Peptides against a protein of PDB entry 4Z5W. Designs and how they scored, part 175

Target 1, 305 residues: chain A of PDB entry 4Z5W
Amino acid sequence: IPDVFLELNKLWYFSAQSNLFNGEMPRSLSNSRSISLLSLRNNTLSGQIYLNCSAMTNLTSLDLASNSFSGSIPSNLPNCLRLKTINFAKIKFIAQIPESFKNFQSLTSLSFSNSSIQNISSALEILQHCQNLKTLVLTLNFQKEELPSVPSLQFKNLKVLIIASCQLRGTVPQWLSNSPSLQLLDLSWNQLSGTIPPWLGSLNSLFYLDLSNNTFIGEIPHSLTSLQSLVSKENAVEEPSPDFPFFKKKNTNAGGLQYNQPSSFPPMIDLSYNSLNGSIWPEFGDLRQLHVLNLKNNNLSGNIP

## One batch from the design tools (peptide; made by RFdiffusion4, then SolubleMPNN)

Design b2_p24_8_s1 (from b2_p24_8, 13 letters changed)
Fold by OpenDDE base, seed 1:
Structure b2_p24_8_s1 (fold): chain B 305 residues (1-305), chain A 24 residues (1-24)
Amino acid sequence: as target 1 above (305 residues)
Amino acid sequence: SDKELLELIEKAEKEGKNFITTYE
């Protein structure tokens, strides 16, 4: 990308996604006072990510996903006082989340999907201090770590939590019961064990639950048949979506389905590929808003309702 | 290891693992 952004003193939005840009991010761009939204997703940009947060006073959204950046996560990002949305997916950091992110009060949406992030305990301990954090995507990180169950962890405003495909050990953490606004929970493709906790059915805004491909045992908690968001339409709060899209890969050869908003996901309960036993509750029929109920490949018995 | 992660990703992609990401 040419270093010509000094002349673009009124540039508010710069999207150059899905191009062939290489090299480092231009210094003039890293010092832009006018830019609010910066998307450079799907390029071959390299070097360290550096943003002059003292200059970039209007920066609200940053999408650098799918680039060849290296080094540490920029510890100064919390100094970008208006920065709300960060997509650092598919950047190979091989790092922990910086301690400075405890002060990241502007942060609303964060993705490190497939970014070689390490130490989930530290990451969650840090990110719980982000009081405005609503969307957290940590898919394909923390390989073979243990999902912390520390009751002191609190994500009060969390709405979207995706920690899929991490091979995480442990149980569904009790601290998630302190997230009453949770709408989407994906903990699929881990090594989570124990029982599915009944308190999940108390999450009145939860419309999308993926616990598939784990090692859960015991019965399906009957409380899941009472998920209020799946009983009635009234609670579909259209909330401000992250400035980055979500992707769900269905088939190896088909492009992933793009979802521009979490609300675009079909209401779903996926408990497939576990070791769950007992019956399918007939009361799942009361979930009139449910589009997908996937219970396949379990040890369930009795009658199909 | 980075290699193990790549293998897991490739395996995940080959197995048609339906996980949500924020990259294409």
Scores: peptide ipSAE 0.450, ipTM 0.811, DockQ to the pose 0.608
Fold by OpenDDE base, seed 3:
Structure b2_p24_8_s1 (fold): chain B 305 residues (1-305), chain A 24 residues (1-24)
Amino acid sequence: as target 1 above (305 residues)
Amino acid sequence: SDKELLELIEKAEKEGKNFITTYE
């Protein structure tokens, strides 16, 4: 990418995704005073990620996903006082979340999906201080770590939590009960154990629950039949979605289904591929908004209601 | 190792593991 952005003093949106751009991010772009939305997703950009937050006073959205960037996560990003959304998916950092992210009050949506992030305990301890954090995607990180269950962790405004395919150990963490606005929870493809906690049914906004491909035991909590968001069409106020799309990859070579908003996911309970026992509750029939109920590959017994 | 993780990702992809990401 040429270093010409100093001349583009009115540029507020730059999208150059899915090209063949290589080399480093231009210094003039890293110092742009006008840019609000920056997307360079799916290129071959390399080097360190550096943004001059003192210059980039209008930056609200950053998508650098699927690039060949290296080195540390930029610790100065919290100084970008208007920066709300960050997509750093598929950038191999091999790093921990910077301690400076405790001060990231503008942050609303963060993805590090498949970014070689380490130390989930530190990451969650840091990110809980982001009071405006609504969307957190951490899929394909923290390999074989333990999901912290520390009750003091608090994500008050969290709406979307995706920590899939990390081989995480532990249980469904009690601290999630402190996230009453949670709409989408995906903890699939881990090594989570124990029982599914009944308090999940108290999350009135929860319309998408994926706990599939774990080692959960015991009965399905009856409280899941009372998930309010699945009983009635609450007017889920279309809150501003992340400026980055979600992708549900089915197979390696098939283009994943793109979901532009979390609300575009079908209402779902997926508890498949566990060791759950007991009966299927007939009261699942009360979940009139539920599109997908997946209970396959468990130890369930009795009658199918 | 990074190699072991890549192999796990590739295996997961081959096994048709559906997970939500923010990359294509």
Scores: peptide ipSAE 0.454, ipTM 0.809, DockQ to the pose 0.594
Fold by OpenDDE base, seed 5:
Structure b2_p24_8_s1 (fold): chain B 305 residues (1-305), chain A 24 residues (1-24)
Amino acid sequence: as target 1 above (305 residues)
Amino acid sequence: SDKELLELIEKAEKEGKNFITTYE
């Protein structure tokens, strides 16, 4: 990418995604006062991620996903006072979330999907201070760590939480009960154990629940048959989605189906590939908005209602 | 109904194992 952005003093949106750009980010780009949205997703950019937040006062969205950046997560990003959305998916950091992210009050959407992030306990302890955080995607990180269940963790405004394919140990964390606005929860493809907690059914906005491919035991909580978002069409006011799309993938390297908004996911309960027992509740028939109910590969018995 | 529930289960089986990411 040429170093010409100093001359582009009116440039508000720069998207150069899905190209063949290599090398480092131009210094003029990292110092742009005008840029609000920056997407360089799916390139071969390298070096350290550096943004001069004192200069980049208009930066609201940053998508650097699927690049060859190295080094630490830039700790100065919280100084970008208008920065709301960050997509750092598929950047191999091999790092922890910076402590400075405790001060990241502008942050609304964060993805580190497949970014070699370490220390989930520290990550969640830091990110809970991001009071405006609504979307958190941490898929394919924290390999074989334990999902912290510390009740003091609070994500009050969290709507989308995806921590899939981390081989995480532990249980469904009690601190999620403090996220009453949760709409999408994906904890699939971990090593989570215990029972599915009944309080999940109290998450009235929860329309997408994936707990598949874990080691959950016991009965399906009857409270899941009363998920309000699945009983009635809540006119969920489409809150502004992240400035980055989601992809539902069958394989880490395969192409995914693109979902521009979390609301574009079909309403789903997936409890498949666990060790759940008991019967299928007939009251699942009350979930008139449910599109997918996946209970396969469990120890369920009785009649299908 | 039993039929509606079965259809939902069958649909899920056809989708297979998937995970959500923010990269292509």
Scores: peptide ipSAE 0.476, ipTM 0.833, DockQ to the pose 0.217; fails the geometry check
Fold by OpenDDE base, seed 2:
Structure b2_p24_8_s1 (fold): chain B 305 residues (1-305), chain A 24 residues (1-24)
Amino acid sequence: as target 1 above (305 residues)
Amino acid sequence: SDKELLELIEKAEKEGKNFITTYE
C-alpha cells in the first residue's frame, strides 16, 4: 500500500479487503486524522500493528483480520477515544490481552478469533472493564485452558459471546447470568462439562444458543422452552451491530456463510453431540420463533414431541 | 502447541465443525 494518506485529508473510509497487499501498513495511514473506518482484511500485511491514536482522532472501526502481522497487541489502542470496533481475527499474536484494555471505554465490538491469544482468565478479567463491550469473539484461542467461573466477572452490556473451538474445560460460567442482554451465546466445540444451567432460560433476549460438541450431562433445562425471544417476536430494537461480518464455517473447503449482523443468524438451540439424557420437552413446540432445534447425538429418551 | 492447535483446527474443519468466526 503506498504511503500517500497524508494528502488524503478528507478520507473517512478506506477499504482494501481481499487484495494482495504485502509489507507494512503505511505510516501515513497510521497517522490519518480523517479516517473513521479502516479495513485491510484478508491481505498479507506484515510487521507490527502501530496506530498513532493521538493523530487518528476520528478512527471508529479497525479491521485488520487475516493478515501476517506479528508482535504484540497494540497496547495504546485505548487511547483511540472513538475506536469502537476491532477485528484482529487470524493474526497470530501469541500473546495475552494488554492490561491497558481495562481503560478501553469506547470499545463495543472485539474479535480475536484464531489469533493465538492466551490466558482466558486474564482476558476476561481485563475485558469486563470495557463497559460498552457488546460483542466479544474469542473463537480458536486459549487451547485446553479452563473457562473461568468467577462470579465477580461482569459483562453487563454483552449481547454476543462466541468462544467456540477452544477445547476449554470447566462449566457454563455463572457470571453469564449477569449479562441479561445476551442474544447470542456460542460455546460449541469445547470440553465443557456439568449440567446446562437452568438460568440460561432467563436470558430473555437469547435467540441463538450453541452448546454443541461438549461433554454436558443431565437433562435439558425445561427453562429453555420459555426463552422469551423464541416464544414471541420481541420488537428487539436492532442495536448497532459490529462493523465486521461473521462467518459460519461448515468445513475447510466451503466458503463460510457470511452474516452481516448477529440478528441474521437463524434462531437456534443446538445441544447436539453431548451426553444429555431425559426427554425432549413437548414445550419446545411453544418456541414459535425457533428455526433450528438440534438435539442429535445425545442420550435422550422417550417420545419425540 | 501452535502445531497441535492447527491440527485440531484442521481436524475440526474436516469433521465439519461449524464455528462462528470473523474471518473468511
Scores: peptide ipSAE 0.459, ipTM 0.805, DockQ to the pose 0.592

Design b2_p24_8_s2 (from b2_p24_8, 13 letters changed)
Fold by OpenDDE base, seed 4:
Structure b2_p24_8_s2 (fold): chain B 305 residues (1-305), chain A 24 residues (1-24)
Amino acid sequence: as target 1 above (305 residues)
Amino acid sequence: SDKEYLELIEENEKNGKNYITTYE
């Protein structure tokens, strides 16, 4: 990318995604006063990520995903006082989340999906201080770590939490009950154990629950049949719209569906590939908004209602 | 297997996709 952004003093949106750009991010771009949205996703950009937050006073969205950046996560990003959305998916940082992110009050949406992030305990302890954080994607990190169950963790404004495919150990963490606005929870493809907690059914905004491919035991909590968002349409909860797309992998043959908004996901309960027992509750029939109920590959018995 | 799934994610690695792993 040429170093010409000093002349582009009116540039508000720069999208150069899915190109063949290589080398470092231009210094003039890292100092742009005008840019609000920056997307360089899916290139071959390299070097250290550096943004001059004192210059980049209009920066609201940053998408650098799927680049060959190296080094640490930029600890100065919290100084970008308007920065709301960060997509750092598929950047191999091999790092922990910087302690400075405790001060990241502008942050609303963060993705580190497949970014070689380490220390989930530290990550969650830091990110809980981001009071405006609504969307958190941490899929394909923290390999074989333990999902912390520390009750002091508080994500009060969290609407979307995705921590899939981490081989995480532990249980469904009680601190999630402190997130009453949670709409989407994906903890699939971990090594989570214990029972599915009944308090999940108290998450009145939860329309998408994926706990598939874990080691959960016991009965399906009856409280899941009373998930208010799945019973009635009425709760037009303000949709978290991060400036980064989500992708649902369908099985084998169909290319992954791109979803621009989490709300575009079909209302779903996926508890498949666990060790759940007992019966399917007939009251799942009350979930009139539910599109997908996946209970396959469990130890369930009795009648299908 | 978890490995096959990881491999399937890795093969789809090209796009900076925030994967929501819905297994159909």
Scores: peptide ipSAE 0.090, ipTM 0.727, DockQ to the pose 0.152; fails the geometry check
Fold by OpenDDE base, seed 3:
Structure b2_p24_8_s2 (fold): chain B 305 residues (1-305), chain A 24 residues (1-24)
Amino acid sequence: as target 1 above (305 residues)
Amino acid sequence: SDKEYLELIEENEKNGKNYITTYE
């Protein structure tokens, strides 16, 4: 990408995603005062990520996903006082989340999906201080680490939590009960164990629950039949979506479906591929908004209601 | 299945998408 952005004093949106751009990010781009939305996703950009946050006073969204960037996560990003959305998916950092992210009050949506992030305990301890954090994607990181169960962790405004495919050990963490606004929880494809906790049914906004492909045991908690967002339509909170898309893979050779907003996901409970026992509760019939109930590959018995 | 998981990882590694790991 040429270093010509100094002349582009009115450039508000720059999207150059899914091209063949290589080399480093231009210094003039890293110093742009006008840019609000920057997307360079799916290129071959390299070097260190550097943004002059003192110059980039209008930056609200940053998508650098699927590039060949190296080095550390930029610790100065919290100084970008308007920066809300960050997509760093598929950037091989091999790093921990910077301690400076404790001060990242503008942050609303963060993805580090498949970014070789390490130390989930430190990551969650840091990110809990982001008071405006609503969407957190940490899929394909923290390989074989333990999901911290520290009850003091608080994500009060969290709506979307995705920590899938990490081979995480531990249990469903009690600190999630401190996230009453949680709408989407994906902890699939881990090594989580124990029982599914009954307090999950108290998350009145939870419409999408994926606990599939774990080692959960015991009965399905009856409280899941009382998830208010799945009983009534009234809780469809129109919220500002993250500026980065989500993708759901279908079991078909077709490319994954793109979802621009979490609210576009079909309401779902997926508990498949566990070791759950007992009966299917007839009261799942009360979940009038539920589109998908997946209980396959468990040890369930009795009658199908 | 382990195969589906590997295919998910490979696809995520190829496409760099924020995959929600839910297979339909």
Scores: peptide ipSAE 0.076, ipTM 0.723, DockQ to the pose 0.144
Fold by OpenDDE base, seed 1:
Structure b2_p24_8_s2 (fold): chain B 305 residues (1-305), chain A 24 residues (1-24)
Amino acid sequence: as target 1 above (305 residues)
Amino acid sequence: SDKEYLELIEENEKNGKNYITTYE
C-alpha cells in the first residue's frame, strides 16, 4: 500500500479487504487524523502493528484480520479514545492481552479468533474492566488452559461471548451469571466438565447457546425450557453489531455463511457431543422461537416428547 | 466430530473468520 494517506486528509473510510497487499502498513495511514473505519482484512501485510492513537483521533473501527502481522498486541490501542471495534482474528501474536486494555473504555467489540493469545485468566481479568465490551471472540486461543471460574469476574454488558475450540478445562463459570444481557454463548469444542448450571436458564436474552463437544454430565437443566428469548420474540433486543462479520460453517464443502449481525443467527440450543443423561424435557416445546435443538451424542434416555 | 473440528480450524485458518462453531 503506498504511503500517500497524508494527502487524503478527508478519508473517513478505507477498505482494502481481500487484496494482495504486502509489506507494512503505511506510516501515513497509521497517522491518519481523518480515518474512522480502517479495514485491511485478508491481505499479506506484515510487520508490527503500530497506530499513532494521538493522531488517529477519529478511528472507531479497526479490521486487520487475516494478515501476516507479527509481534505483540499494540498496548497503546486504549489511547485511541474512539476505537470501538477491533478485529485481530488470525494474526499470530503469541502474546497475552496487554494490561493497558483495563483502560479500554471505548472498546465494544473485540476479536482475537485464532490469534495465538495466551493466559485466559489474565485476559478475562483485564477485559472485565472494559465496561462497554459487548462482543468478545476468543476462539482458537488458550490451548488446554483452564477457564477461570472466579466469581469476581464481571462482564455486565456482555452480549456475545465466543470462546470455542480452545480445549479449555473447567466448568461453566459462575461469573457468566453476572452477564444478564448475554444473547449468544459459544463454549463449544472445549474440555469443559461438570453439570450445566441451572442459572443459564435465567439469562433471559440468551437465544443462542452452544455447549457442544465438551464433557458435561448430569441432566439438562429444566430451566433451559424457560429461556425467555426462546419463548417469546418480544425480548429480541437488536443491539449494535460489531463491524466484523461472523461466520457459520455448513456441513458442506461450501465456505462458511457470513452473518453481519449476531441477531441473524438462528435461535439454537446445542448440547450435542457431551455425556448428558436423563430425559428430554417436554417443556422444550414451549420454546416457540427455537429453530435448532441439538442433543445428539449424549447419554439421554426415556421418551422423546 | 474430529473431522468437523479440523474443518472448522482449517476454515478459520484460511479465512481469519470469526466462526461460530455450530454445524447445521
Scores: peptide ipSAE 0.251, ipTM 0.813, DockQ to the pose 0.150
Fold by OpenDDE base, seed 5:
Structure b2_p24_8_s2 (fold): chain B 305 residues (1-305), chain A 24 residues (1-24)
Amino acid sequence: as target 1 above (305 residues)
Amino acid sequence: SDKEYLELIEENEKNGKNYITTYE
């Protein structure tokens, strides 16, 4: 990428995703006063990520995902006072989340999917201070760590939490009950154990639940049959979606379907590939908005209602 | 299965995607 962004003093949106750009991010780009949205996703950019946040006063969205950046997560990103959305998926940092992210009040959406992030306890302890954080994607990190269950963790405004495919140990953490606005929870493809907690059915906005491919035991909580978002057609408030897309894989051989908004996901309960027992509750018939109920590969018995 | 998990990892590694993991 040429170092010409100083001359582009009116450039508000720069999207150069899915190209063959290599080398470092141009210094003039890292100092751009005009850029609000920056996407360099899916290139071969390398070196250290550096942004001059004192210069980049208009930066609101940053997508650097799927690049060959190295080194630490930029600790100065909280100084980008308007920065809301960060996509750092597939950047192999081999790092912890910086302590400075406790001060990241502008942050609304963060993805570190498959970014070799370490220390989930520190990560969650830091990120709980992000008062505006609504979307958090931490998939494919924290390999074989324990999901902290510390009740003091509080994500007040959290709507989307995805921590899949981490081989995480532990139980469904009680601190999730402190997130009453949670709409989407994916904890699939971990080593989570214990029972599915009944308080999960008190999350009135929860329309998408994936707990599949874990080691959960016991009965399906009857409270899941009373999930209000699945009983009644709440007008899904068109909330500002993160500027990064989500992907759902339907088939192992098919490319993932792109979803631009969490609200575009089919309402779903996936509890498949666990060790759940007991019956399927007839009251699942009350979930008139439910599109997908996946209970396959469990120890369930009795009648199918 | 372990195979499906590996395929998921490989796909996530190839595509840079924020995957929501539903295996149908």
Scores: peptide ipSAE 0.250, ipTM 0.793, DockQ to the pose 0.167; fails the geometry check

Design b2_p24_8_s3 (from b2_p24_8, 12 letters changed)
Fold by OpenDDE base, seed 5:
Structure b2_p24_8_s3 (fold): chain B 305 residues (1-305), chain A 24 residues (1-24)
Amino acid sequence: as target 1 above (305 residues)
Amino acid sequence: MDKELLEAIEKAEKEGTNYITTFE
């Protein structure tokens, strides 16, 4: 990418995703006063990520995903006072989340999917201070760590939490009960154990629940039959989506389906590939908005209602 | 998920995508 952005003093949107750009990010780009949206996703950019937040006063969205950047996560990003959305998916940091992110009040959406992030306890302890954080994606990190169940963790405004495919140990964390606005929860493809907690059914905005491919035991909580978002349409608040797409992959050989908005996900309860027992509650029939109920590969018995 | 499968997925996925992995 040429170092010409000093001359582009009115450039508000720069999108150069899915190209063959290599080398470092131009210094003039890192100092742009005008850019609000920056997307360089899916290139071969390298070096350390550096943004001059004192210069980049208009930066609201940053997508650097799927690049060959190295080094630490930029600790100065919280100084970008308007920065709301960060997509750092598939950047191999091999790092912890910076302590400075405790001060990241502008942050609404964060993805570190497949970014070699370490120390989930520290990550969650830091990110809970981001009061405006609505979307958090941490898939494919924290290999074989334990999902912290510290009741003091509080994500008050969290709507989307995805921590899939981390081989995480532990249980469904109690601190999620402090997230009453949660709409989408994906904890699939971990090593989570214990019972599915009944308080999940009290999350009135929860329309998408994926707990598949874990080691959960016991009965399906009856409270899941009373998920208000799945009983009635009234709670489907169209909220502003992150500026990064979501992808659902059904099969190993299939291309991922792109979803631009979490609200575009089919209402779903997926509890497949666990060790759940007991019966299917007939009251699942009350979930008139439910599109997918996946209970396959469990130890369920009795009659199908 | 098998580690080999995870690695294969990581290699196959060209785009820096936030994956919601329901592997059926």
Scores: peptide ipSAE 0.064, ipTM 0.692, DockQ to the pose 0.174; fails the geometry check
Fold by OpenDDE base, seed 4:
Structure b2_p24_8_s3 (fold): chain B 305 residues (1-305), chain A 24 residues (1-24)
Amino acid sequence: as target 1 above (305 residues)
Amino acid sequence: MDKELLEAIEKAEKEGTNYITTFE
């Protein structure tokens, strides 16, 4: 990428994703006063991520995902006072979340999917201070760590939480009950154990629940049959619109489906590949908005209602 | 996690950055 962004003093949107750009980010780009949206996703950019937040006063969205950046997560990003969305997926940091992110009040959407992030306890303890955080994606990190269950953790405005494929130990954390606006929860492909907690059914905005491929035991909580978002359409909750796409993989040889918005996900309960027992509640029939109910590969018994 | 699943996640990760790991 050429170092010409100083001359581009009116450039508001720079999209250069899915190209063959290599080398470092141009210094003029890291100092751009005009750029609001920056996407360099899916290139071969390298070096340390550095943004001059004092210069980049208009930066609202940053997508650097799927690049060959190295070094630490930029600790100065909270100084980018308008920065709302960050996609750092598939950047191999081998790092912890910077403590400075406690001050990241502009942050609304964050992805570190497959970014070699370590210490989930520290990450969640830091990120809970991001009062505007609505979307958090931490998939493929924290390998074999324990999902913290500290009741003091509070993500008040969290709408989307994805922490899949981490081989996390522990239970479904009670601190999630402090997120009443939660719409999407994916904790699939972990080593989570215990029972599925009944308070999940109190999350009135929860339309997508994936707890598949864990070691959950006991009965399916009857409260899941009363998930208000799945009973009625009336809760048109303001859709989380992160500026980064989501991908759903189907087991079929068909390519992953790209979803641009979490709201475009089909309403789903996936509890498959656990050790759940008991019967399927007939009251699942009340979930008129439910598109997918996946209960396969459990120890369920009785009649299918 | 099955190696095939990981590879498939990694393949999907080349095309996109944020996975919802719902394997249908």
Scores: peptide ipSAE 0.042, ipTM 0.686, DockQ to the pose 0.156; fails the geometry check
Fold by OpenDDE base, seed 2:
Structure b2_p24_8_s3 (fold): chain B 305 residues (1-305), chain A 24 residues (1-24)
Amino acid sequence: as target 1 above (305 residues)
Amino acid sequence: MDKELLEAIEKAEKEGTNYITTFE
């Protein structure tokens, strides 16, 4: 990418995703006063990520995913006072979340999917201070760590939490009960154990639950048949989606389906590939908004309602 | 995680994607 962004003093949106750009990010781009949205995802950019937050006063969205950047997560990002959305998926940091992120009050959406992030306990302890955080994606990190269950953890405004494919140990954490606005929870492809807690049915906005491919035991909590978002069409307030796409792979042989908004996900309960026992509750029939109920590969018994 | 699943994830992440891991 040429170092010409000083001349582009009115440039608000720069999208150069899915090209063949290589080398470092231009210094003039890292100092742009005009840019609000920056997307350079799916290139071959290299070097250390550096942004002059004192100059980049209009930066609201940053997508650098799927590049060959090296080094640490930039600790100065909280100084970008308008920065709301960050996509750092598939950047190999081999790092912990910086302590400075405790001060990241503008942050609304964060993805570190497959970014070699370490220490989930520290990451969650830091990120709980981001009071405006609504979307958090931490898939393919923290390999074989323990999911912290510390009741003091609090994500008050969290709507989307995805921590899949980490081989995490532990139980469904009680601190999630402090997130009453939670709409989407994906903890699939871990080593989570214990019972599915009944308090999950008290999350009135929860329309998408994936606990598949874990080691859960016991009965399906009856409280899941009373999830309000699945009983009635609540007017899902279309909150502004994160500026980064989500992908759901339906079939192992098909390309991932791109979803631009979490609200575009089909209402779903997936408890497949666990060790759950007992009956299927007939009251699942009351969940009129439910599109997918997946209970396959469990130890369930009795009559199919 | 199945190696094929990881490779499929890595392939689709090349397309600039955040994964929601509902693998049917």
Scores: peptide ipSAE 0.037, ipTM 0.662, DockQ to the pose 0.149
Fold by OpenDDE base, seed 3:
Structure b2_p24_8_s3 (fold): chain B 305 residues (1-305), chain A 24 residues (1-24)
Amino acid sequence: as target 1 above (305 residues)
Amino acid sequence: MDKELLEAIEKAEKEGTNYITTFE
């Protein structure tokens, strides 16, 4: 990419996704005063990510995902006072989240999916201070770490939490009960154990629950049959979605489906591939908004209601 | 998750950045 962005003093939106750009990000781009939305996703850009937040006063959205960037996560990003959305998926940082992210009050949506992020305890301890954080994607990180269960963790405004495919140990963390606005929870493809906690049914906005491919035991909590978002339509707050897409893969050989909004996901409860026992509650019939109930590959018994 | 499955996911989703891994 040429270093000509100083001349483009009115450039508000720059999208150059899915090209063949290589080399480093131009210094003039990293100093752009006008750019609000920057997307360079799916290129071969390299070097260290550097943004001059003192210059980039209009930056609201940053998508650098699927590039060959190296080095540390830019610790100065919290100084970008208007920066709301960050997509750093598929950038191999091999790093921890910077402590400076405690001050990232503008942050609403963050993805580090498949970014070789380490230390989930530190990550969650830091990110809980981001009071405006609504979407957090941490899939394919933290390999074989333990999911923190510390009750002091608080994500008050969290709506979307995705921490799939990490081989995480532990249980469904009680601190999630402090996230009453949670709409989407994906903890699939981990090594989580214990019982599914009944308090999950108290998350009145929860319309998408994926706990599949874990080691959960015991009965399905009856409280899941009372999830208000799945009983009635009234609570679907259309909030602004993150500027980065989500990808749902159905089959190992099928292309991923792109979803631009979390609200585009079908209302779902997936508890498949666990060790759950007991009966299927007939009261699942009360979940009139539920599109997918997946209970396959468990130890369930009794009658199908 | 099987390493081969993970690699297959990584290869297949060249454009995919944020995986919600509902494996059916």
Scores: peptide ipSAE 0.057, ipTM 0.669, DockQ to the pose 0.159; fails the geometry check

